# Peptides against a protein of PDB entry 8PQO, part 134

Target 1, 252 residues: chain A of PDB entry 8PQO
Amino acid sequence: VLLKEYRVILPVSVDEYQVGQLYSVAEASKNETGGGEGVEVLVNEPYEKDGEKGQYTHKIYHLQSKVPTFVRMLAPEGALNIHEKAWNAYPYCRTVITNEYMKEDFLIKIETWHKPDLGTQENVHKLEPEAWKHVEAVYIDIADRSQVLSKDYKAEEDPAKFKSIKTGRGPLGPNWKQELVNQKDCPYMCAYKLVTVKFKWWGLQNKVENFIHKQERRLFTNFHRQLFCWLDKWVDLTMDDIRRMEEETKRQ

## One batch from the design tools (peptide; made by RFdiffusion4, then SolubleMPNN)

Design b1_p20_8_s1 (from b1_p20_8, 9 letters changed)
Fold by OpenDDE base, seed 4:
Structure b1_p20_8_s1 (fold): chain B 252 residues (1-252), chain A 20 residues (1-20)
Amino acid sequence: as target 1 above (252 residues)
Amino acid sequence: GMMELYFSIANLTVNNYLKY
């Protein structure tokens, strides 16, 4: 098991992020091949547990049509079915990813707190001390180009170049986080993303767990760079606007 | 790879459903 807490600092408020995240997810999904093809929603219902109120979803991603033929032909039964269980209680979110074939031998858990700070809270997810000492804190700087793979880099999604017309935020220079504290009119937040990866197959555990973390970091980095650079597209939207957009998308 | 695809799809579908 490999745990890392990714801390993504953004020059947006927690409330703004709620809109921006939904917008950016929708926008990013449009760019993915096949879109929602192969996604089966098993459950989508409100939940209440231990004072936490939110929406619970259980989705299955059927990836048979998303992989090369030879992979599909060689894949064991259930290997291409990914289950995602999500508890969405913004500003808290928990996602659990499992696979039918690997069962208990495979787990990805992503727990996120969105806090109005600069990533300074320790153990925001309230792990036991013994567990917390094994968590690596990883800071993602959306302005740091060196954290972006060349193949992922897009100039229009570079926070170091982007200037928000609507908010005046950006571009984000090398010391943008330090400068942010002196800008009383600019909100900020941190997404604390605790990622737990388990891959129990002997001989492959460390390799696969590290690989998954590398991919998660890549995804978080790219996503939040997009989120910020799309600020002018979503900052004036309301949650109702987002809901309407989602409904319109479902009708298509 | 296949694993990259798994995580990409999953993360791109995470939504905050409290808006409903």
Scores: peptide ipSAE 0.033, ipTM 0.718, DockQ to the pose 0.060; fails the geometry check
Fold by OpenDDE base, seed 3:
Structure b1_p20_8_s1 (fold): chain B 252 residues (1-252), chain A 20 residues (1-20)
Amino acid sequence: as target 1 above (252 residues)
Amino acid sequence: GMMELYFSIANLTVNNYLKY
């Protein structure tokens, strides 16, 4: 098991982020090859547990049509079905990813707290001390181009170049986080993303767990760069606007 | 994207299965 807490600092408020995240997820999904093809929604319902109220979703990603033929032919039964269970109770979110074939030997859990701070809280997810001491805190700087793969880089999604017309935020220079502290007019938040990766196969555990973390970090980095650079597209939207957009999309 | 990650995971699963 390998745990890392990714801390993504953004020059947006927690309330703004809720809208921005939903918008950016939808927008990013449109840009993905295949879109929603192969996605089965099993459950989409409200939940309440221990004072936590939110939306629960259970989706299955059927990857049979997304992998090369030879992979599909060689894959064991259930290996290409990825289950995603998500508890969305913003500002808290939890996602659990499992695989039918791997069962208990595979787990990706992503727990996120969105806090109006600069990533300074320790153990925001309230792990036991023994567990917390093994968690690596990883700060993602959305303005740091060196953290972006060349193949992922787009100038129009570079926070170091983007300036929001509507808010005046950006571009984010090398010391933007420090400068942010002195800017009372600019809100900020941190997404604390505790990622737990379990891949319990002898000889491959560390390799695969580290690989998955690398991919998650890449995903978080690119996503939040997009989120910020799309600020002018979503900052004036309300949650009601987002919900309406989602409903309209479902009708198409 | 997320689908790319899932593809990678699936690919790893298949590759690991073949080792057993």
Scores: peptide ipSAE 0.030, ipTM 0.657, DockQ to the pose 0.672
Fold by OpenDDE base, seed 2:
Structure b1_p20_8_s1 (fold): chain B 252 residues (1-252), chain A 20 residues (1-20)
Amino acid sequence: as target 1 above (252 residues)
Amino acid sequence: GMMELYFSIANLTVNNYLKY
């Protein structure tokens, strides 16, 4: 088991982020080949649990069409079916990813708190002290180009180059977070993403767990760089606008 | 979400089966 808490600081408010996240997810998904192909939505319903109120989704991602034929032929039964259960109670979110073949030997859990701070809270997910001691805190700086793989880098998605016309935010210099404290008119938040990865196959545990974390970090970095650089596209949208866009997308 | 699967799970599956 490998736990890391990724802290992503952004010059947006918690309320803005809700819109920006949904927009950016939709936009990024459109850019992926076969966006919704192989996705089965089993459940999509409101939930209330332990004072938490939000939307629960259970999706199955069938990866058969996403892998080469020979991989599909060699894959064990259920190995290409990924289950995603998500509890979206913004500003809190939880996602649990499992695989039919791996069963309890595989788990990815992503728990996110969105807080109006600069990533200074410790143990925001309220883990037991002993468990928290094993969590590595990883700060993601969206302006730091060195954290971006060359193959992922796009100038149009570089927060160090982007200037929001609508908000005046950016570009983000090397000390943007420190400077942000003195900018009373610029909101900020941190997404605290506690990522739990379990992969219990002997000899591969550390390799796979670290690999998954690397991919998650990469994803979080790129996504939030996009989110910020797309600020002018979504900042004036309302949640109702997003809902309408989602409905339109579903019909296509 | 979808992005997490494409960037992590799908890649994991493909890479492991191909032994990349």
Scores: peptide ipSAE 0.033, ipTM 0.704, DockQ to the pose 0.262
Fold by OpenDDE base, seed 1:
Structure b1_p20_8_s1 (fold): chain B 252 residues (1-252), chain A 20 residues (1-20)
Amino acid sequence: as target 1 above (252 residues)
Amino acid sequence: GMMELYFSIANLTVNNYLKY
């Protein structure tokens, strides 16, 4: 088991982020080939548990069409079905990813708190001290190009170049986070994303767990660069606008 | 929230697992 807490600081408010995240997910999905294909929504309903209220979703990602035919034919039953259970109680979110074949031997859990700070809080997810001391805190700087793979880099998604017309935010210079403290009119927040990865297979645990974390970090970095650079596209949208976009995406 | 993005991660994980 490998735990890391990714802290993504953004020059947006917690309330703004709720819209921006949903928009950016929908937009990113449109840009991916085969977006929505093989996704089955089993459950989408409100929930209440232990004082937490939100929306619960259970989706299955059927990867059969996403792999070569020979792989599909050789794959064990259930190996290409990924289950995603999500509890969306913004500003708190929890996602659990499992696989039918691996069962308890595979788990990706992502728990996120969105806080109006600069990523300075310790143990926002309230882990036991013994567990918390084993968590690596990883700061993601969306303006730092060195954290972006060359193949992922796009100039139109570079926070160091982007200037929001609607809000006046950006571009983000090398010391933007420190300068933000003195900009009383610019909101900021941090997404604290505790990622738990478990992969139980003799000789492959560390390799796979580290690989998944590497992919998660890459994903979080690219996604939030997009989210910020798309600020003018989503900052004036309502939640109703977002819901319409989600419905349109499902139809494609 | 990051539903479609997790599909991409899952695909990469499966592909890497079967490749090596």
Scores: peptide ipSAE 0.039, ipTM 0.716, DockQ to the pose 0.276; fails the geometry check

Design b1_p20_8_s2 (from b1_p20_8, 10 letters changed)
Fold by OpenDDE base, seed 2:
Structure b1_p20_8_s2 (fold): chain B 252 residues (1-252), chain A 20 residues (1-20)
Amino acid sequence: as target 1 above (252 residues)
Amino acid sequence: GKMELYKLIANITVTNYLKY
């Protein structure tokens, strides 16, 4: 098991981020042709549990059409079926990813708190002290180009170059986080993403767990760079506007 | 073989997680 807490600081409010996240997800989905193919939504319903109120989603990703023929032929039964269970109670979210073949030997869990701070809270997910000692805190700086792979870099998605016309935010210089503290009119937040990866396979555990974490980090970095650079596209949108966009995306 | 499969699963899952 490998645990890391990714802390993504953004010059947006927690309330703004809710809109921006949904917009950016919808936009990313539109840009990927065939993204919905092989996705089965089993459950999509509101839930209330232990004072947490939100939306529960259970999806199955059938990867048979997404893998090469030789992989499909060699894959054990259930190996290409991925279950995703998500509890979205913004500003808290939990996602649990499992595989039918691996059962308890495979888990990806992503738990996110969105807080109006600069990533300074320790153990925001309230882990036991012994468990928390094993969590690596990883700060993602969306302005730091060195954290972006060359193949992922786009100038139009570079926070160090972007300036929001609507909000005046950006570009983000090397010391943008320190400067933000002195800017009374600029909101900020941190997304605390606790990622738990379990892959119990003899000789491959560490390699696969580290690989998954690298992919998650890459994903979080690129997504939040996009989210910020798309600020002028979503900052004036309402939740109703977002819902319409999601419905349109599902029909394509 | 199995490692490549799970790398692929991880990549697809991570990519799809952001889409939805």
Scores: peptide ipSAE 0.038, ipTM 0.718, DockQ to the pose 0.068; fails the geometry check
Fold by OpenDDE base, seed 1:
Structure b1_p20_8_s2 (fold): chain B 252 residues (1-252), chain A 20 residues (1-20)
Amino acid sequence: as target 1 above (252 residues)
Amino acid sequence: GKMELYKLIANITVTNYLKY
């Protein structure tokens, strides 16, 4: 098991981020080849548990069309079905990813707190002290080009070049986080993403767990760069606007 | 992205199956 807490600082409010995240997920999904093909929504309902209230979703990603034919033919039953269970109680979110074939030998858990701070809180997920000692804290800087792979880099998604017309935010210089403290009119937040990866396979556990973390870090970096650079597209939208857009996308 | 991760999981699963 490998745990890392990714801290993503953004020059947006916690309330703004709720809209921006949903918009950016929808937009990013449209840009991916194959869209919602092979996604089955089993459950989408409100939940209440232990004082937490939100929306619960259970999705299955059927990967049969996403892998080469020879892989599909050799794959055991359930191997190409990925289950995603998500509890969205914003500003808290939890996602659990499992595979039917791997069962208890595979788990990705992503727990996120969105806080109106600069990523300075320790153990926001309230882990036991012994468990917390094993968590690596990783800061993601959306303005740092060195954290972006050359193949993922787009100039239109570069926070160091982007300036929001609607809000005046950006471009983000090398010291933008330190300067933000002095900008009383610019909101800020941190997404604290605790990622737990479990992959039990003899001789491959550490390699695969580290690889998954590398992919998650890449995803979080690129996604939040997009979210910021798309600020003018979503900052004036309401949650009702987002819901309407989601309904329209489902009818397509 | 997420799809690359899912493809990796699939490949690993198949590789494990082929060992038996």
Scores: peptide ipSAE 0.030, ipTM 0.651, DockQ to the pose 0.531
Fold by OpenDDE base, seed 3:
Structure b1_p20_8_s2 (fold): chain B 252 residues (1-252), chain A 20 residues (1-20)
Amino acid sequence: as target 1 above (252 residues)
Amino acid sequence: GKMELYKLIANITVTNYLKY
C-alpha cells in the first residue's frame, strides 16, 4: 500500500472550485477519445451518512473495446471491468476504484477535502497517527512548468501565461503562492487529495503502486492547470447553469 | 500485457476521478 496526499493550491474559492471542477471535467471529457463508451452507470442516487450528504455513483468501466485485441484475448474474465464508486459530498469527495479480477488485491482510493487555506493543515483526512506517518505530502504547483510533461504542455493551459479578464487573476509567477497571502482580494483554496493505492502482486507491488501515483499526479497537475486557465469560461456560471449543461449534454 | 492494462486502468481512473 502506498499513500500520498497531494495538495493543490489554487487562486479560487472553495465555492468557485465546485463550479470550475464540474465545468472542467465536462470539458476535459469531451476531449477524450471514446467518451462514455463502455461506461455502465449502475447507481446514481443521493445518500446521507453520518451527517454527510451527497451524491453516490457506481459505474462500471468495460475496457474490452479500449484495449488491443491481444490484451482482450489474454485478459482473465473480469480483468477488464473496473468499478468506480464515488461519494460526492462537496467539499468532501471520495472515489474507490476496484477490479473484478483482482478483488482485494487492487484498490485505488482518492479522498479529497477542499479547504479555504494554503495547504497548511496536517492530517485533514483524520488518519490514525501510525498511518499518517507513512503518508507523503506532495505539493502540486500549477504554475511550475517543470512538473508538466512536454507532451502535455499547452501554452493556452499555462497558468504562468494566463490572465483572467473577468477576475484579473494571473499570470502566476514563480512566487505566486507567497504573493497570494498578501492579496486580500484574491480567494484561495487547497484540494487535499489523499490517494491510497494497493496493488498486491508479488514482485510488482511497488512498481505498479508508484506508477499509479505518477499517473494520478500527472492528471491532477494537468486538470488544475486547465481549471485555472478556463476560469473566464466558468467563473460566472452557477451550479444551476452546470446542471443545465449536464442535462443538455446527456440529451446529445 | 498486465502492466499495460494497469497503466490503462490508471489513466482511465485518473480521468474519471476528476469528475468528482
Scores: peptide ipSAE 0.040, ipTM 0.727, DockQ to the pose 0.083; fails the geometry check
Fold by OpenDDE base, seed 4:
Structure b1_p20_8_s2 (fold): chain B 252 residues (1-252), chain A 20 residues (1-20)
Amino acid sequence: as target 1 above (252 residues)
Amino acid sequence: GKMELYKLIANITVTNYLKY
């Protein structure tokens, strides 16, 4: 098991981020080839548990059409079915990913707190001390080009170049986080993303767990760069606007 | 083969988890 807490600081409020996240997910999904194909929604319902209120979703991703023929032919039964269970109680979210074939030997868990701070809280997910001492804290700086793979880099998604016309935020210079503290009118937040990866396969555990973390980090970096650079597209939208857009997308 | 599958799973998973 490999645990890392990714801390993504953004020059947006927690309330703004809720809209921006949903918008950016929808936009990113449009850019992905084969979005929605092979996705089965088993459950989508409100939940209430231990004072947490939100939306619960259970989805199955059927990857048979997304893998090469030889992989499909050699894959054990259930190996290409990924289950995603998600509890969205913004500003808290939890996602659990499992595989039918691997069962308890494979787990990706992503737990996110969105806090109105600069990533200074320790153990925001309230792990036991023994577990917390094994968590690596990883800061993602959306302005740091060195954290972006060359193949993922787009100038239009570079926070170091982008300036929001609507908000005046950006471009984000090397010291943008320190400068935020002095800018009373600029909101900020941190997304604390605790990622737990388990891949219990002899000889491959560390390799696969590290690889998954590398992919998660890559995704979080690219996504939040997009989210910020798309600020002018979503900052004036309401949650009702987002819901309408999602409904319109489902009808297409 | 298995490694490529898990790479694919990781890529697909990560893109969807940004919704949450």
Scores: peptide ipSAE 0.053, ipTM 0.741, DockQ to the pose 0.063; fails the geometry check

Design b1_p20_8_s3 (from b1_p20_8, 13 letters changed)
Fold by OpenDDE base, seed 4:
Structure b1_p20_8_s3 (fold): chain B 252 residues (1-252), chain A 20 residues (1-20)
Amino acid sequence: as target 1 above (252 residues)
Amino acid sequence: MKMELYRLIANLVITNYLKY
C-alpha cells in the first residue's frame, strides 16, 4: 500500500472551485471522443450517512473496447471491468476504484477535502498517527512547467501565461502563492487529495503502486491547470447552469 | 504481460474517472 497526499493550491474560492471542477470535467469529457463509451451507471442517488450528505454514484468502466485485441483475448474474466464508487459531499469527496478480477488485491481510493487555505493543514483526513507518518505530502504547483510532461504541455493551458479577463487573476509567476497572501481580493483554496493505492501482486506491488501515483499526479496537474486557464469560461456560471449543461450532454 | 495489462488499465481508469 502506498499513500500520498496531493495538495493543489488554486487562486479560486472553495465555492468557485465547485463550479469550475464540474465545468472542467464536462469540457474534458467532450474533448475525448468516445469518453462515455463503455461506462455503465449502476447507481446515482442522494445519500446521508453520519451527518455527511451528498450524491452517491456507482459506475462500471468496461475497458474491452479500449484495449488491444490481444489484451482482450488474454485478459481473465472481469479483469477489464473497473468499478468506481463515489461519494460526493462537496467540499468532501471520496472515490473508490476496484477491479472484479483483482478483488481485494487492487484498490485506488481518492479522498479529497477542499479547504480555504494554502495547503498548510496537516492530516486533514484525520488518519491515525501511525498511518499519517507514512503519508508523503506532494505539492502540485500549477504554474510550475517542470511538473508537466512535454507531451501534455499546451500554451493555452499554461497558468504562467494565462490572465483572466473577468477576474484579473494570473498570470501565475514563480512566487504566486506567496504573493496571494498579500492580495486581499483574490480568494484561494487547497484541494487535499489523499490517494491510497494497493496492488497486492508479489514482485509488482511497488512498481504498479508508484506507476498509479505517477499517473494520478499527472492527471491532477493537467486538470487543475485546465481548470484555472478556463476560469473565464466558468466563473460566471451557477450550479444551475452546470446542471443544465450536464442534462443537455446526457441527451446527446 | 500481466504488468503491461494493469498499467494500461490503470492509465485508462485514472484518465477517465475524473471525467465523470
Scores: peptide ipSAE 0.030, ipTM 0.680, DockQ to the pose 0.068; fails the geometry check
Fold by OpenDDE base, seed 5:
Structure b1_p20_8_s3 (fold): chain B 252 residues (1-252), chain A 20 residues (1-20)
Amino acid sequence: as target 1 above (252 residues)
Amino acid sequence: MKMELYRLIANLVITNYLKY
């Protein structure tokens, strides 16, 4: 098991981020090849547990059409079915990813707190002290081009070049996070993403767990660069606007 | 975004199964 807490600082408020995240997920999904093909929604309902209220979703990603034919033909039963269970109680979110074939030998858990700070809170997910000692804190800087793979880089999604016309935020210079403290009119937040990866196969555990973390970090970095650079597209939207957009997308 | 990650994970699982 390998745990890392990714801390993503953004020059947006916690309330703004809720809209921006949903917009950016929808926009990114439109750009993916095959759209919603192979996604089965088993459950989508409200939940209440231990004072937490939110939306619970259970999805299956059927990857049979997303892999080469030879992989599909050789894959064991259930190996290409990925289950995603998600509890969305913004500003808290939890996602659990499992595979039918690997069962208890595979887990990705992503727990996120969105806080109006600069990523300075320790153990925001309230782990036991012994467990917390083994968590690496990883800061993601959305303005740092060196954290982006060359193949993922787009100039229109570069926070170091982008300036919001609607808000005046950006471009983000090398010291932008330190400067936020002095910018009274610029909101900021941190997404604290505790990622737990379990891959319990002898000889490959560390390799695969580290690989998954590398991919998660890449995903978080690219997504939040997009979210910020798309600020002018979503900052004036309401949650009701987002809900309408989601309903329209479901009808297509 | 999510689909690419899941594809990579699935490929790792399948590759490992074929190797062992």
Scores: peptide ipSAE 0.028, ipTM 0.640, DockQ to the pose 0.695; fails the geometry check
Fold by OpenDDE base, seed 2:
Order: C-alpha cells, then sequence, then structure tokens
Structure b1_p20_8_s3 (fold): chain B 252 residues (1-252), chain A 20 residues (1-20)
C-alpha cells in the first residue's frame, strides 16, 4: 500500500472550484476518444450518511474496446472491468476504484478535501497518527512547467501564460502562491487529495503502485492547469448551467 | 478520471497475469 497526499493550490474559491471542476471534467470528457463508450452508470443517486449529504455514483468502465484485440483475448474474466464508486459531498469527495479480477488485491482510493487555504493543513483527512506518518505530501504547482511532461504540454493550458479577462487572475509567475497572500481580492484554495493505492501482486506491488501514483499526479496536474486556463469559460456558470451541460453530454 | 488511466491499469494487470 502506498499513500500520498497531493496538495493542489489554485487561485479560485472553494465555491468557484465546484463549478470549474464539473465544467472541466465535462470538457475533458468531450475531448476523449470514444465519448462515453464502455462506461456503464449503475447508480447515480443522492445519499445521506452520518450527516454527509451528496451524490453517489457507481460506474463500470468496460475496457474491452479500449485495448488491443490480443490483450482482450488473453485477459482473464473481469480484468477489463473497472468499478468506480464515488461519494460527492462537496467540499468532500471520495472515489474508490476496484477491479473484478483483482478483488481485494487492487484498490485506488482518492479522498479529497477542498479548503480555503494554501495547503498548510496537516492530516486534513484525520488519519491515525501512525498512518499519517506513512503519507508523503506532494505539492502540485500548476504554474511549474517542469512538472508537466512535454507530450502533455499545451501553451493554451499554461497558467504561466494565461490571463483571465473576466477575473484578471494570472498569469501565474514563479512566486504566485506567495504573492497571492498579499492579493486581498483573489480567492485561493487547496485541494487535498489523499490517494491510497494497493496493488498486491508478488514482484510488481511497488512498481505498479508507484506507476499509478505517477499517473494520478500527471492527471491532477494537467486537469488543474486546464481548470485554471478555462476560468473564463466557467466562472460565470451556475450549478444549474453545469447540470444542463452534463445532461447534454450524456445524450451525445 | 481519464479512460487512459484505466486502460493503462488494465494493461498492467493483464501483462502481469501472462507473466505468471
Amino acid sequence: as target 1 above (252 residues)
Amino acid sequence: MKMELYRLIANLVITNYLKY
């Protein structure tokens, strides 16, 4: 098991981020090849548990059409079915990813708190002290080009070049986070993403767990760069606007 | 989450299965 807490600081409010996240997810999904093919939504309903209220989703990703034919032919039963269970009680979110073949030997859990701070809170997920000692804190700087793979880099998605016309935010210079403290009119938040990865297979555990973390970090970095650079596209949208866009995307 | 990540995970699982 490998745990890391990714801290993503953004020059947006917690409330703004809710809109921006949903917009950016929808926009990113449109750009993916095969738009929704192989995604089965089993459950999508409101939930209430222990005072937490939100939306629960259960999705299956059927990867049979997304892998080469020879891989599909050799794959054991259930190996190409990925289950995603998500509890969205913003500003808290939890996602649990499992695989039918690996069962208890595979887990990706992503727990996110969105806080109106600069990533300074320790153990925001309230882990036991012994468990917290094993968590690596990883800061993601959306303005730092060195954190982006060359193949993922797009100039139109570079926070160091983008300036929001609607809000005046950006471009984000090397010291943008420190400067933000002095900008009374610019909101900020941190997404604290505790990622737990379990891959129990002899000889491959560490390799796969580290690989998954590398991919998650890459995903979070690119996503939040997009979210910020798309600020002018979503900052004036309401949650009702987002819901309509999601419904339209599901019909395509 | 991007489908690419799931594809990569699945490929790793399958590759490991074939190894043993």
Scores: peptide ipSAE 0.027, ipTM 0.629, DockQ to the pose 0.640
Fold by OpenDDE base, seed 3:
Structure b1_p20_8_s3 (fold): chain B 252 residues (1-252), chain A 20 residues (1-20)
Amino acid sequence: as target 1 above (252 residues)
Amino acid sequence: MKMELYRLIANLVITNYLKY
């Protein structure tokens, strides 16, 4: 098991981020080849547990159509079915990813708190002290080009070049996080993403767990760069606007 | 082969996760 807490600081409020996240996910999904094909939604319902209220979703990703024929032919039964269980109780979110074939030997859990701070809270997910001792805190700087793979880099998604016309935020220079504290009119937040990866396969555990974490970090970095650079597209939208856009997208 | 599958899983699932 490998745990890392990714801390993503953004020059947006927690309330703004809720809109921006949903918009950016919808926009990113349009760019994915094959859209929602192979996604089965088993459950999509409101939940309430221990004072946490939100939306629960259970999806199956059927990857049979997304992999080459030779992979499909060699894959064990259930190996290409990925289950995603998600609890969205913004500003808290949890996603659990499992695989039918690997059962207890595979887990990706992502737990996120969105806080109006600069990533300074320790153990925001309230882990036991012994568990917290093994968590690596990883800061993601959306303005740092060195954290972006050359193949992922787009100039229009570079926070170091982007300036929001609507809000005046950006561009984000090398010291933007330090300067943010002195900017009274610029809101800020941190997304604390605790990622737990379990891959119990002899000889491959560390390799695969580290690989998954590298992919998660890459995804978080690229997504939040997009989210910020798309600020002018979503900052004036309401949650009702987002819901309408989601409904329109489902009808296409 | 497993690495590409995990990349696909990561891309598909995490893009959907970021919705939350």
Scores: peptide ipSAE 0.041, ipTM 0.692, DockQ to the pose 0.061; fails the geometry check

